# Ledger of designs, part 211: peptides against a protein of PDB entry 5Z08

Target 1, 168 residues: chain A of PDB entry 5Z08
Amino acid sequence: RQKDEWAKKTSSLMKQLDWFIGEHLGAMLAAEELGGPVVGELMEIDPDDLSAGFNAHGKLKKATSQPDLDRRQRRIDDIWGPQDEQGQAHKRKRGADEALAASAEMRDLIEQLMNKLVEAGGDNSATYVEIPRESAAARFLVRSKVAMFHPNDARRLRLVDFGRDLDD
Target 2, 222 residues: chain B of PDB entry 5Z08
Amino acid sequence: GLPRLIDAIEEASKIPAKRRQTPIKPTIEKLTTHLYTHGASPDSLLRLADLLTLRNHLDQASLAAITRNLYPSSTVSDEVVLRFIGALGHGQLKPTLALQALFLRWLVMVYHLLENPGVLGQVYGVLFDLLDTAAIRPQLCHLLALVTRRKHVRPFRIQAILTLSRQTGGDPNLTGLLRVFKNYYPEIIVGDATKGRASAFKHPDPQWRQHLDEIQQRRSEA

## One batch from the design tools (peptide; made by RFdiffusion4, then SolubleMPNN)

Design b2_p21_7_s1 (from b2_p21_7, 10 letters changed)
Fold by OpenDDE base, seed 4:
Parts: structure tokens; C-alpha cells; sequence
Structure b2_p21_7_s1 (fold): chain B 168 residues (1-168), chain C 222 residues (1-222), chain A 21 residues (1-21)
């Protein structure tokens, strides 16, 4: 039945989403929460380019050889970088824990957003999820144009309804 | 009373100025006079926040006049704050950048009256991401200077300010915000990025502050 | 980003379709 096919497809796509969140996105979100680069359009960037850092908009700063940027990045790295191997191990463990937390937060947020969209039955006012904080997860969803804040309430987030926005 | 004035303005706001049978200006003047004399209760403040932040047919001069007289008689709720924060940024449904600057200025001036100052910290990223908007940057930096805590000072934000400071030729407000960041991380070098003097983030309007204090004092005596 | 967005879009659409049945 068409319902069974859609259910199977949904399950398959959810598994892909969960994999993507767990394997890739969680670590990047955790890095952002820890003060690392903003997860932007840069999912297409070579890991080597991640060293160049991200602007506030999550865009890769091209390593323009401005010696001043490198000096500042070094100073930031000196402040926030692991100083020793123990610091690196602690930072890695913290990073892993934060990645798991970020993955869980993102997954939960997406689930809430999707559920609200279904429950709203077409009422856009009912599609909003209240977010406790502006998280890296929330910011990523907005930057990705997957979600949007309520125009008058920065604590309310909704999933962009791509099907309706095309028909209106 | 104030609620009736707000009712009249709300109804008028639904109608284009050219289609109004009566000019709204006299009602706006009565409202602003009332606000100046008595301030706005929490309930009235919320209604006024909606009038200011939602797209309607009120003219910019009227909206600005209301904002300039938006004295809280009591505290400012999270809901009111979030209305103003939600009104920030670019978009066809957003208020003008000039009006947004007035909202940010207002938030600075009433910061000490917020029921929960932490609410601004929860939306810190939303505010921070607007720093590239030149028209609101001065007031935004001032607000961020009040709101910033250690948890908000992150390497990527430091770098973002430094980058934007270079791109803007050393905006004094960005330098001022970076100095606030330096209070949490002394290792931040401010001077090399900006040839300019940092903003001291002085109170935007001392007369407005004094008048607010008078309105607040009347509440404490009642 | 395009893939992530596409996944969310497709899942959300399918969930809506399933809810209408």
C-alpha cells in the first residue's frame, strides 16, 4: 500500500538523517558551541580548509595570507587551544561528549519541528517550537534555511514548509 | 486611560493612512503624553511592543514617537523583550532599520528593569549575527556589551568581531565590544585591529534616564 | 547543506502525506 511505501521511505531517510547528524553534524555543532567555527555552507569544504576558520555567517574565510589573521588565530588558539597532551585528551573527551549532546539536541529539535508541522494541519501559527536557548543546532537549521525564527519571537522556531511556500 | 488610547491606535493601524476618516496624530500625541507622564504598565507595554514590531499602517514618525516615550512604569517582561528582538534584522516584514536602532536603544535604557536579564543572553547569537548591519551596530554593540557573559565569549565570535572591525575600518562600537570580551579573556588584543577610540557605551539619553527614574520612583511610593 | 535540507524536506513532506491518510 502507498502508506507502507511512504512509511518505509520515511524510515530509510530518517536513518540517513540520524547518521548524518551523528557522524558529521554533531561534531561540528559541538565545535561551534565550544567556540570553534560556525557550521555554515561549508560542509563542502575540505577539512584542510577548516583551519582557515569561519566567519560569523559560517562562511569559510579564504586563507587570505593576511599575516594579521594568522597572528590572531594563533592567539585564539593559544587561549583556547590544547596546551598539552592531557589537555588534548580532555578536550577530545569533552569534544566527544559535546558532540553526542549536540547530536541529541539536533535530533530532538528536528523531531519537535517535524511533529509540530504535522500537528499544525496547515496553521502556520501552530508550527512553532519554543527553544530554551539559541543553540548551535537552532542556528544551523536557520542558516541552512531548514527552519526560521518567528518574526516577532526569537525563542520560537518552525520548520520551513517547502511544500506550501511553493504553492502560495 | 492608556488602554483606550492603545485600542484606538490598534484599530487605526489596520487602516492605510489615506483611508482613515480621522487623523491618528492627535491620538498618538495623547498616547505619548500619557506615556511620558505615567509610563506604560506591563500589559500596555506588550500591546505597544506589538504595535511597534508588527507590520501595520502606522507611519514611521508615529512609531518613533511611541518608542521615544516608551517608559516602563514597572518591569519589562521577557515577552516584551522577545518582541523587540524578533523585530530585528533584514526582511520585508521587519521594521525599518532606523526603528530597530530605536528599539535597541530602548532595550539598553531599560535593561535594568528587565524581569529576566538572562533572556537576552539566551538569544545572544541572534543579536551577535546582526553586527554586520551597520545601521543598528552602534546600539547593538551597546546592548551586547551589557549582555555579554563569559559563556558568550567564544573564539569564533572574537574572530568575527576582529574581522568585522577590519572590514569596517575599525568601528569604535566593535572595538568597545571587543574590550568587553577582553574583560573575560585578557589575552585579546584590541589595539592592533582598530586605530580608533573604543566606544565607552555611555547611557544614550541621560534625560530619558532621569525621567524614567522619576516614573519608577512614583511606583515605589504607590 | 543541500543534502541535509533535501532530507529534511523529503521527510517532512512524507510525514505530512502519512498524516493525511
Amino acid sequence: as target 1 above (168 residues)
Amino acid sequence: as target 2 above (222 residues)
Amino acid sequence: MTTFRSLIEEISELRRKLAKL
Scores: peptide ipSAE 0.432, ipTM 0.389, DockQ to the pose 0.235
Fold by OpenDDE base, seed 2:
Structure b2_p21_7_s1 (fold): chain B 168 residues (1-168), chain C 222 residues (1-222), chain A 21 residues (1-21)
Amino acid sequence: as target 1 above (168 residues)
Amino acid sequence: as target 2 above (222 residues)
Amino acid sequence: MTTFRSLIEEISELRRKLAKL
């Protein structure tokens, strides 16, 4: 009975997670990978401030004239700016494909992280997943305080073990 | 008495220095002398906390002098603590970061006199989120080292302090706080993340402590 | 962010509980 309840609850929560990743997070991660704003800083930004564009650090462009900031904003404007109808359709399709790819990457990474945490049986050294690169997905998990990098190796990521604190 | 001195300073604090009929400095000196000799009652502490934390026309030297002589004659209430915590961080209406550092130092020095030490644990998140503010970080880390309990040592805070430690080149105060965290989570690697010496969080002012103890002893004999 | 973290925390806890059974 308890096992079945936990399994059902897990399935329900996974569906919610998959929905959140697919509907909200994937597009934002794809935007970040393409040089757009950093996911999470956007949640602290007033929607009205989104119109002002973002600097190379994902911060709102204040009017300071630094030329390298203009290239990324041009890229965001080139990615999201009004291009001709045919260019917009191809861009929307590419954006959708990138969002799907980012969603899949995030989902796979979360699954690997969760599986490693279970398999490790409490050995923190065995909980690390090797990541090929510091992806937007990996960075988001760290910013969200869900995962952490190995102190000495940015290619190793682990899920934060929350379970030890709930039983105390 | 102390209440009349506070009254005079409160009234003067409403008026720009150039428009005051009388210099406030002699009254500040009387106040600080009184505080040094007798300490401040809980009621006086609250009034002084408001003078120190709310925007007014008092000069920074006067505010610092009051803070340096803010000896409690009794306990420190939650309300007084919350006034000082509310004054922390960035903002045009907040005290200067230099004054905030003095407030945090004061909280460290009077921590054992809090009516409810748990009050700082309740605002732990507020304090922790200010660790990126370099000007107050040393005193914040010291205060957090006193306040930290198992319930506060969360994986997200461990990650946050490790990240901030890397970004700051291994600030000794952050390393010191991480050592406190390690007492609750032995698996935290302090050495590899921070090649730096950890702060020992020694008492900020031994003379101030001794004088506080003298003021507190007089209360127990009365 | 808080909701996402809460989801991951709860799922990971449940998976651990399920693995111990």
Scores: peptide ipSAE 0.441, ipTM 0.442, DockQ to the pose 0.381
Fold by OpenDDE base, seed 3:
Structure b2_p21_7_s1 (fold): chain B 168 residues (1-168), chain C 222 residues (1-222), chain A 21 residues (1-21)
Amino acid sequence: as target 1 above (168 residues)
Amino acid sequence: as target 2 above (222 residues)
Amino acid sequence: MTTFRSLIEEISELRRKLAKL
């Protein structure tokens, strides 16, 4: 009975989370990945500073080398460049595809983080997920105080264990 | 004596300045002069902490003047400390952030006189969560630098400081606090945040310290 | 932000509770 109630509540909350990710967060994360403003209380950070990302040591990456600037500039040019009608449709489609990709990445990352936290059985060292890249999704989770990087390795992310921190 | 001055100020604090029959400024001046000369006993210190931290009709200049002259003649109780900690943060009933910064500065300057220094360690989380408040951050980092023990250095707090340091462009006070954390956990990679000049957390007011020492010495001779 | 965090916290807590059963 209690298990079923918790399972139902979990499913309901997951649907709300998935809705929030899909309808709101995905587009914002995609915008961040495209060089747009960073989502959240960090709006005081120059988007350019946040675009630098975090290195494997949790350091703000120095403004990425020439290639990422070129990609961002291309994205800005792609956003603000002369839009013919075909270009607008292609941009909207690309924006939608990027939002879907960002939503999927966020959802997958959250799932991995939650699963690792459960599997670790209380071993904090086992709670880390290896992330292939520092994504807008990963950064958002850290900014929102939902996740944290390993102190020595920003490729390792873990969910904040809110339950333990309240009992101490 | 000091108790009678506090009584008069407490009564005046209940009344808006425009409705007071007598100006409070002369009484505040007598109080601050007395505090400068003799310091405050534990009982007087508690009453003054209430006047400083609770919402009343005292003007900011008077509150600041009392805080600047808040020399303990003895020890500082946990209750006094908790009054000041409880006054921190945002809210309509909270003192101004400028006054909160003075309270934090005061706590730094009297830290060695606390009856139980561990009390600040118990409220470490409350203090730490206020680091995003720029107006009080310098004094807050200094206080945390004094209070921090190995038990307080947790991965989430390390990450929080690192994140906030990046957000603030490397606030030297945050860098200073991170250096304190690194003393307990040398493996903490402070990264480029350490390229900034870290605060050394020097005593905020050497003259105030000297005068406090003079007041404290008179107690040991009595 | 607060709502998102609250959702994650609550879901995570519930998953932990479910895993202990």
Scores: peptide ipSAE 0.436, ipTM 0.410, DockQ to the pose 0.330; fails the geometry check
Fold by OpenDDE base, seed 5:
Structure b2_p21_7_s1 (fold): chain B 168 residues (1-168), chain C 222 residues (1-222), chain A 21 residues (1-21)
Amino acid sequence: as target 1 above (168 residues)
Amino acid sequence: as target 2 above (222 residues)
Amino acid sequence: MTTFRSLIEEISELRRKLAKL
């Protein structure tokens, strides 16, 4: 009985989280990844506002970052490239695609962090998730005080254990 | 006069130091003394900009000394500005990064004397793309802080500076530049890593400024 | 932000409770 109640509550809360990520957070994270403002509070960034392209001259240097960063930067350049008429519809679609990608990345990262916390069984050293890059998602989690980086390794992220800090 | 000194240095700059019949140092000292006393006309500035930015056989100490005494007696033309901007970055034919930092410092100090300040806005992208170069970053951020307008504050540049700020552990100069950006976009959240010390972009050399003002004042009285 | 954090906290706690059962 209690297990079923907790499972149902977890499912309900996860749906709320997924909605929040998909409807609000994804667009903001995409905007940040695309070089937009870092938004701390839910500014409704309309996915359509992500379509308002950066003017053509801002080639972000291809840092020798991993092929995935190059793809996102190309996506930035393409989302924010010159506004030809055919470009606006493609930009809107691409902004939406980036919001979806950011939402998926955030959701996956949260899932990994939660799973790692459960698996660690109270060993704080075992709670770290290795992140391939410092994403907007990772930064948001840190800013929101939901996660923290390892003090000596910015590639390691852990979920803040809110339960233990109350019992000490 | 100044043109004759420049002529002598231009000729000497074509010859390797070991093959010069006469030491160049005394001529450089005469030049720097003249520049300190009278400043450089627009024509002389252009010639000196070429000496400073083009590959030649002048030693780094001489080039630095000229740059430190490069007081404009009048305005600074777009052509002079573009010579210095064109000398920035990495490459075998580029001046040393130390000298480039002096050029950027100079541009900051003479910004109010530019014939067309808008010229720097036109090359904003070139300047911004050099922010990853640590050796010139302090002066580059200061120059960008002066040059930045609403049209330059784009999302990709906001992200680029935020990313670079994180990578550098919150360089105060980058944080200072980001504050300038925030004036145009208040919604920019400077993350905790950037909550640190920001540069105020104070004048790099108050004594140099005062001396420049004295040189400029003599022109207005003539 | 507060709501997001609260959601994560509650979900994480419930998942821990579920894992101990």
Scores: peptide ipSAE 0.435, ipTM 0.382, DockQ to the pose 0.224

Design b2_p21_7_s2 (from b2_p21_7, 11 letters changed)
Fold by OpenDDE base, seed 2:
Structure b2_p21_7_s2 (fold): chain B 168 residues (1-168), chain C 222 residues (1-222), chain A 21 residues (1-21)
Amino acid sequence: as target 1 above (168 residues)
Amino acid sequence: as target 2 above (222 residues)
Amino acid sequence: MTTFRSLIEEISELRAKLAKL
C-alpha cells in the first residue's frame, strides 16, 4: 500500500515537472542557448516567476495574463526580433523546435541524474553523469542548486542528494 | 585454530603481565599470523572486539598488532561496530586515543563490509560530538564523510564545524567534512570557514585493502 | 506552489524510498 502510494505520487510529480519543463522552461533554455538572457539568476525560482519570463536584461518580467504558448512565442520573438511574415513563420517554427529540443535535453538530464543517484547507493563518486557540453540545462540545474559540477571536472554533473533515510 | 588462540589470549588478558606463567607475545604472533592469512569469522571478530575494547591486562603493542591484522573474512555485524563506537571518547575505562584512532581507521577500511551501514548513522551524534578531540579527528572526519546523509546535515552541526574549523586554524579534515555537507546543502560556503585545502579522504592503507580483497575473494569461492 | 527545486527534491526522495523497498 505505501509503495503504491509513493509510486503514484512520484508519477504525479513527474507529470508536473514534465509539464513545467515543456511549457515554461524549455523556451527559456532555448533562448539562453541562442544568446538570450540567462535563466535563473534568482536562486529561488517560483514556477510562476519562471512563467512570467525574463526581459533582455535577465530581469523578471511582470506576469502577463497571456496563455503559456503565447509567452513562449513572445520570448523567441524578443530574442530574434521582428522579421518579415515568411521569416517570422520560419523563426517561430525554429524557435518551437529549439524549445522542444531544450525541453527534451533537460528532461533526459534530470532522469540520468536521478537514476545515477539511486544506483550509487550512497557512493558520491558514482553519482556523476558525464555531460557532453555545459548546456543551458546543466547550468540552470547548478544555478538552481539542484545539481553540482565535479570540483575538478566540469564535464561531470551530479544531483544534490536530497535522500532521507526511511527511518525518519 | 583461531578459537583456541582467542581462548588462550582471553585467559591471559585476565592476568597481569608480571603474574603470567608464560609469555603472551608468541600467542599474539600466532593470532596475528592466522588473521593475516585467513581473516576473522563473525564470531571470532566479536570476541576480538571485546578483547580490544574492554579493559584488560594486554599491552598496547599487542592490541595495536591485533587491530592492524583485524581482517574480516565475512561481514561485520552491528554488535561489532557498536563495541568499537562504545570504546571512543575520554574516560579511565576507555582505550587510549591512539588505539581509538586505529579503531576508526579500521571502521573506514571495512565500511563496505558492514551488515547494516545504517547502524553508524544511528550513532552519528556520538561520533560528531567527538570532533573536538584532535588525536582522533582525522580518522573521525573520514568515517563521518562516509556515514553522513541528509538527515545528519543540520544547521547546528554546520555551525559547529564552521566554529571548530575557525578555532583550529582550518583543519583540512574539517574542511573535507564540510565539503561533504555541501553535497546536501549547496549554499554552504566552505571558503569562509578556512583558507586551507580540504582533505580528499583517500583510503588509509591501499596494501591493507588489497589483502582484505584477497581474503574476501577466497570466501566467495568456497 | 512547489518551486522547481522542491519538485526535484520531492521526486528524488520518493525515488530513493522506492528503491530501498
Scores: peptide ipSAE 0.413, ipTM 0.453, DockQ to the pose 0.283
Fold by OpenDDE base, seed 3:
Structure b2_p21_7_s2 (fold): chain B 168 residues (1-168), chain C 222 residues (1-222), chain A 21 residues (1-21)
Amino acid sequence: as target 1 above (168 residues)
Amino acid sequence: as target 2 above (222 residues)
Amino acid sequence: MTTFRSLIEEISELRAKLAKL
């Protein structure tokens, strides 16, 4: 019974997280990856201004592994390019694809971090996820005080153990 | 072709304007038109980078016009990048600060086309030390925002930018850069030092970007 | 920001609890 309740609650919260990532965070992360504003407290980028540029309907294509630097700049060009209708549609589509890619990257990273924390069984050395790059997603997690880089290796990221700090 | 235009400009650049037999302006216009239409190959980019960064007898308007039309048709080599970085700062042999600002803007706009983006990270200190130069600070902060990694965010640089932010009355570009630093070190307090709005580091020229994309796309189809 | 962190925190705690069962 309790397990089922926790599982249901976890699922519900994950849906909320996925919604937040998909509807709000993904676009901002994409913008940051694209050399746009860094996602943080003082940039109230009016979600409405971001939402007006990022149509939510882009299909999550599987994040192919190598962030092709070409894709990132191509995304900048699509976000900031001239607003002609066809160019806007391609731009919106590309922006949407980028927001989706960023959302997928964030979600995958969070999942890996959470899984590693559980698998480590309290061994802090085993909690680190190797990240292929310092992504906007990784930086956001650190900035949000949700994750921490390894002190000596910026390619290693771990989730903050929120459970241990409660018992002390 | 583009190489012949560059040859003519290189030769003319060795001669003071008053001593030239023919005006260079028509050749510059042909060059800029060609660059706008076709972009510059890696080899042509290197030659043009030398023309732009080395002391010669070309006028500032011509140099600015070339820089504004410096569309890469392909990638940008480390050598090209280093020419522009080497041209930054104060000195009698260096380009004007106005031209340096255009170079930095160009580097921002072509950052995604760099063969090795890590090259800018290697010269991070050189770039960072120029933040006190007000004339280039906006573009420099933007470039640094792209280049900055955790290895670059050091206590002395955090303190330096905080100090400079106070001295400048909260330059929004410095605030923007400090926000990038805060991505790596959340404990950095941005608010107290900077009463100002942070720069969003938006793309400097959307039209230029669109045109670059068109040039780059033609290469992928060829 | 606070909501995001709170979500991650709560999810991580619940997953840890679920893993111990």
Scores: peptide ipSAE 0.412, ipTM 0.389, DockQ to the pose 0.276
Fold by OpenDDE base, seed 5:
Structure b2_p21_7_s2 (fold): chain B 168 residues (1-168), chain C 222 residues (1-222), chain A 21 residues (1-21)
Amino acid sequence: as target 1 above (168 residues)
Amino acid sequence: as target 2 above (222 residues)
Amino acid sequence: MTTFRSLIEEISELRAKLAKL
C-alpha cells in the first residue's frame, strides 16, 4: 500500500515536472542557449508565475489561467525574431525546435542525475553524471541549487542529496 | 597655430624616423601643449584622427601623447568618430591595441560632445564583436555601456557576453555591460556565474574631464 | 504551487524511498 502510494505520487510529480519543463522552462533554456536572458535563482519559477510571463519591465504579470503557448512562442520570437515577416516564421520554427531540444536535454539530464543518486547507494563519488557540454540545462540546475558540479571537473554534475536528512 | 603644427607632423609622418632631417619630438611637444591649452577645432580633430588612425611613421609615444591631449574645443563630428572606430580590431595596418584602448577611452570621455551620439549606435555591431579582444575590453565595455539601447540588446549578444564572461572567469567589465542590458530586459538574471563585481564604469579621468570643461567654457564665452 | 526545486527534491526523495523497499 505505501509503495503504491509513493509510486503514484512520484508519477504525479513527474508529470508536473514534465509539464513545467515542456511548457515553461524549455523555452527559457532555449533562449539562454541562443543568447537570450538567463533564468536565475530567485525566480521561484512557479509554473503559475511562468505562465504569467514578464511585462516590459521584467516583472511577473499576474497568473492568467491557461499557459498561453502563444505567449511563450511570442516571447521566443520577440527575443529571436528577425524584423522581417518571412524571417519571423523561420525563427518561430527554430525557436520551437530549440525549446523542444532544451526540454529534452533538461528532462534527460534530470533523469540521469536522479538515477545516479539512487544507484550510488550513498557513495557521493558515484553520483556524478558526465555532461558533454555546459548546457543551459546544467547551469540552471546548478543555479537552482538542485545540482552541483564536481569541484575539480565541470564536466561532472551531481544531484544535491536531499535525502541525507531523512535517515535521521 | 595648430594647423601649422599639424602640417609639420603630417609631413614628418610620411618619412621614417631614421630619414628625418629634424627630430619630430619638439613639434609633438608644441602640438600637445597647444592642444592642452586651446583644444582642437573640428577640422583639426579630423586631421589628428587621421594621423592617429592611419599607418604612418610616427612613434607610439607621440601618438599616445597626442591622444591624451586630444581635447575638443567644440563638438566631435561623425567623421572623427568613424575614423577611430575604423581603427579598431586586429590587423597589421591598424594601430596597436594599446593605442586603440586610448581611442576608446577618449570616445568615452568626449561622448557628451558628439554631434550625433547615434553614430556609435549604428556601428554597435562592430564594437560588440571586439569584446573578445582583452586589451581593449575595459574601455570597450564602458563605451558600449553608454551606447547601448533596447534595440541593441539581442539574444545573440546576451549569449555572447555570457559565454565570454565564463571564458574570462567573470570579467567585471562584461558583468557591468550585462547589468546595462538588464536595464532593458529585467528578465536577464545575472546568475551565480556572473555574481562577480560589476564595473561601475566611472569616468576614466576626472582631471581630464575638468580640463575639458574649462576648454569648452572658454568657447562659450567667445 | 510546488517550485521546480521542491519538485525535484520530493521526486528524488520518493525515488530513494522506493529503491530502499
Scores: peptide ipSAE 0.413, ipTM 0.378, DockQ to the pose 0.248
Fold by OpenDDE base, seed 4:
Structure b2_p21_7_s2 (fold): chain B 168 residues (1-168), chain C 222 residues (1-222), chain A 21 residues (1-21)
Amino acid sequence: as target 1 above (168 residues)
Amino acid sequence: as target 2 above (222 residues)
Amino acid sequence: MTTFRSLIEEISELRAKLAKL
């Protein structure tokens, strides 16, 4: 009985999470991947620092020299700049596709992280998911204090074990 | 067997080296060989932890040799962990800082075998307060990097590590630990406080790990 | 952000509980 209740609750919460990812987070993550603003409570980050993003280690990518900023800004301007009506439709479609891709990536990443945490049975070393790249999704999870990079390997991400904090 | 070797060493540990009827070194060698081959059971680990952490007449080389061969054949109990944690810090009754560093390294290497990894989290404050001890700081930071959870990352500890980092000229291990903290609080600025490269807390001894895995595999087959 | 985190926290806790059963 209790197991069934927990399972039902889990399913309900997962649906809410999926909704949140699809309706809100995916577009924001896509914007970040495309060079848009970093999504998160980093109120203290200069807009210029926001544009630089965080590296895998949470370091503000210092605005590298003008040329790389210019490339990202150009990409942003190319993606979000006032384009003619035909350009806007293609941009909207591309934006929607990128949002869907970002949503899928986030969902998959969360699922992997949750599964690894359960499978690890308390072995923190076994809780890490290998990520192919530092995605906006991965960064967002870290900023949200939901996931953590391995201290030494930014390709390894784990879910914060919230359950253990309750048993203490 | 291992218990008899431990018995002999325990008895010898009560007697100053100059007053021993027989050299203990051959018995230590037998012990370390046995540990290397078979590992230590939980009961044996506890007894060995006492030998390593309590003041006795064993020489530092023997203690270090035992520690370097302290392969668990199974799990590591909270009691064993707490013996090693209790041995940390400054004091006349405590092991040398060099030996403490070996204990911390051991805890890092066997962290995945702890019966309750949370036990280290419970003593987090004790560990954290020892960060000013330079001799053990590298291994201590590594252990803390494994142990740190959100509940441990408090503003006062953030400030403490930043202060200590400045005082030490940006110890890479402190920078590494601060990076772990940053995983919980992304707003922590690591770069300005530390001119140094963050330590990548790699496994201290890959060969030791491999050998431990071999010992642990034999247990799973039994 | 808080809601997102709370969801993941609760889901992860529930999954952990379910795995222990």
Scores: peptide ipSAE 0.422, ipTM 0.414, DockQ to the pose 0.301; fails the geometry check

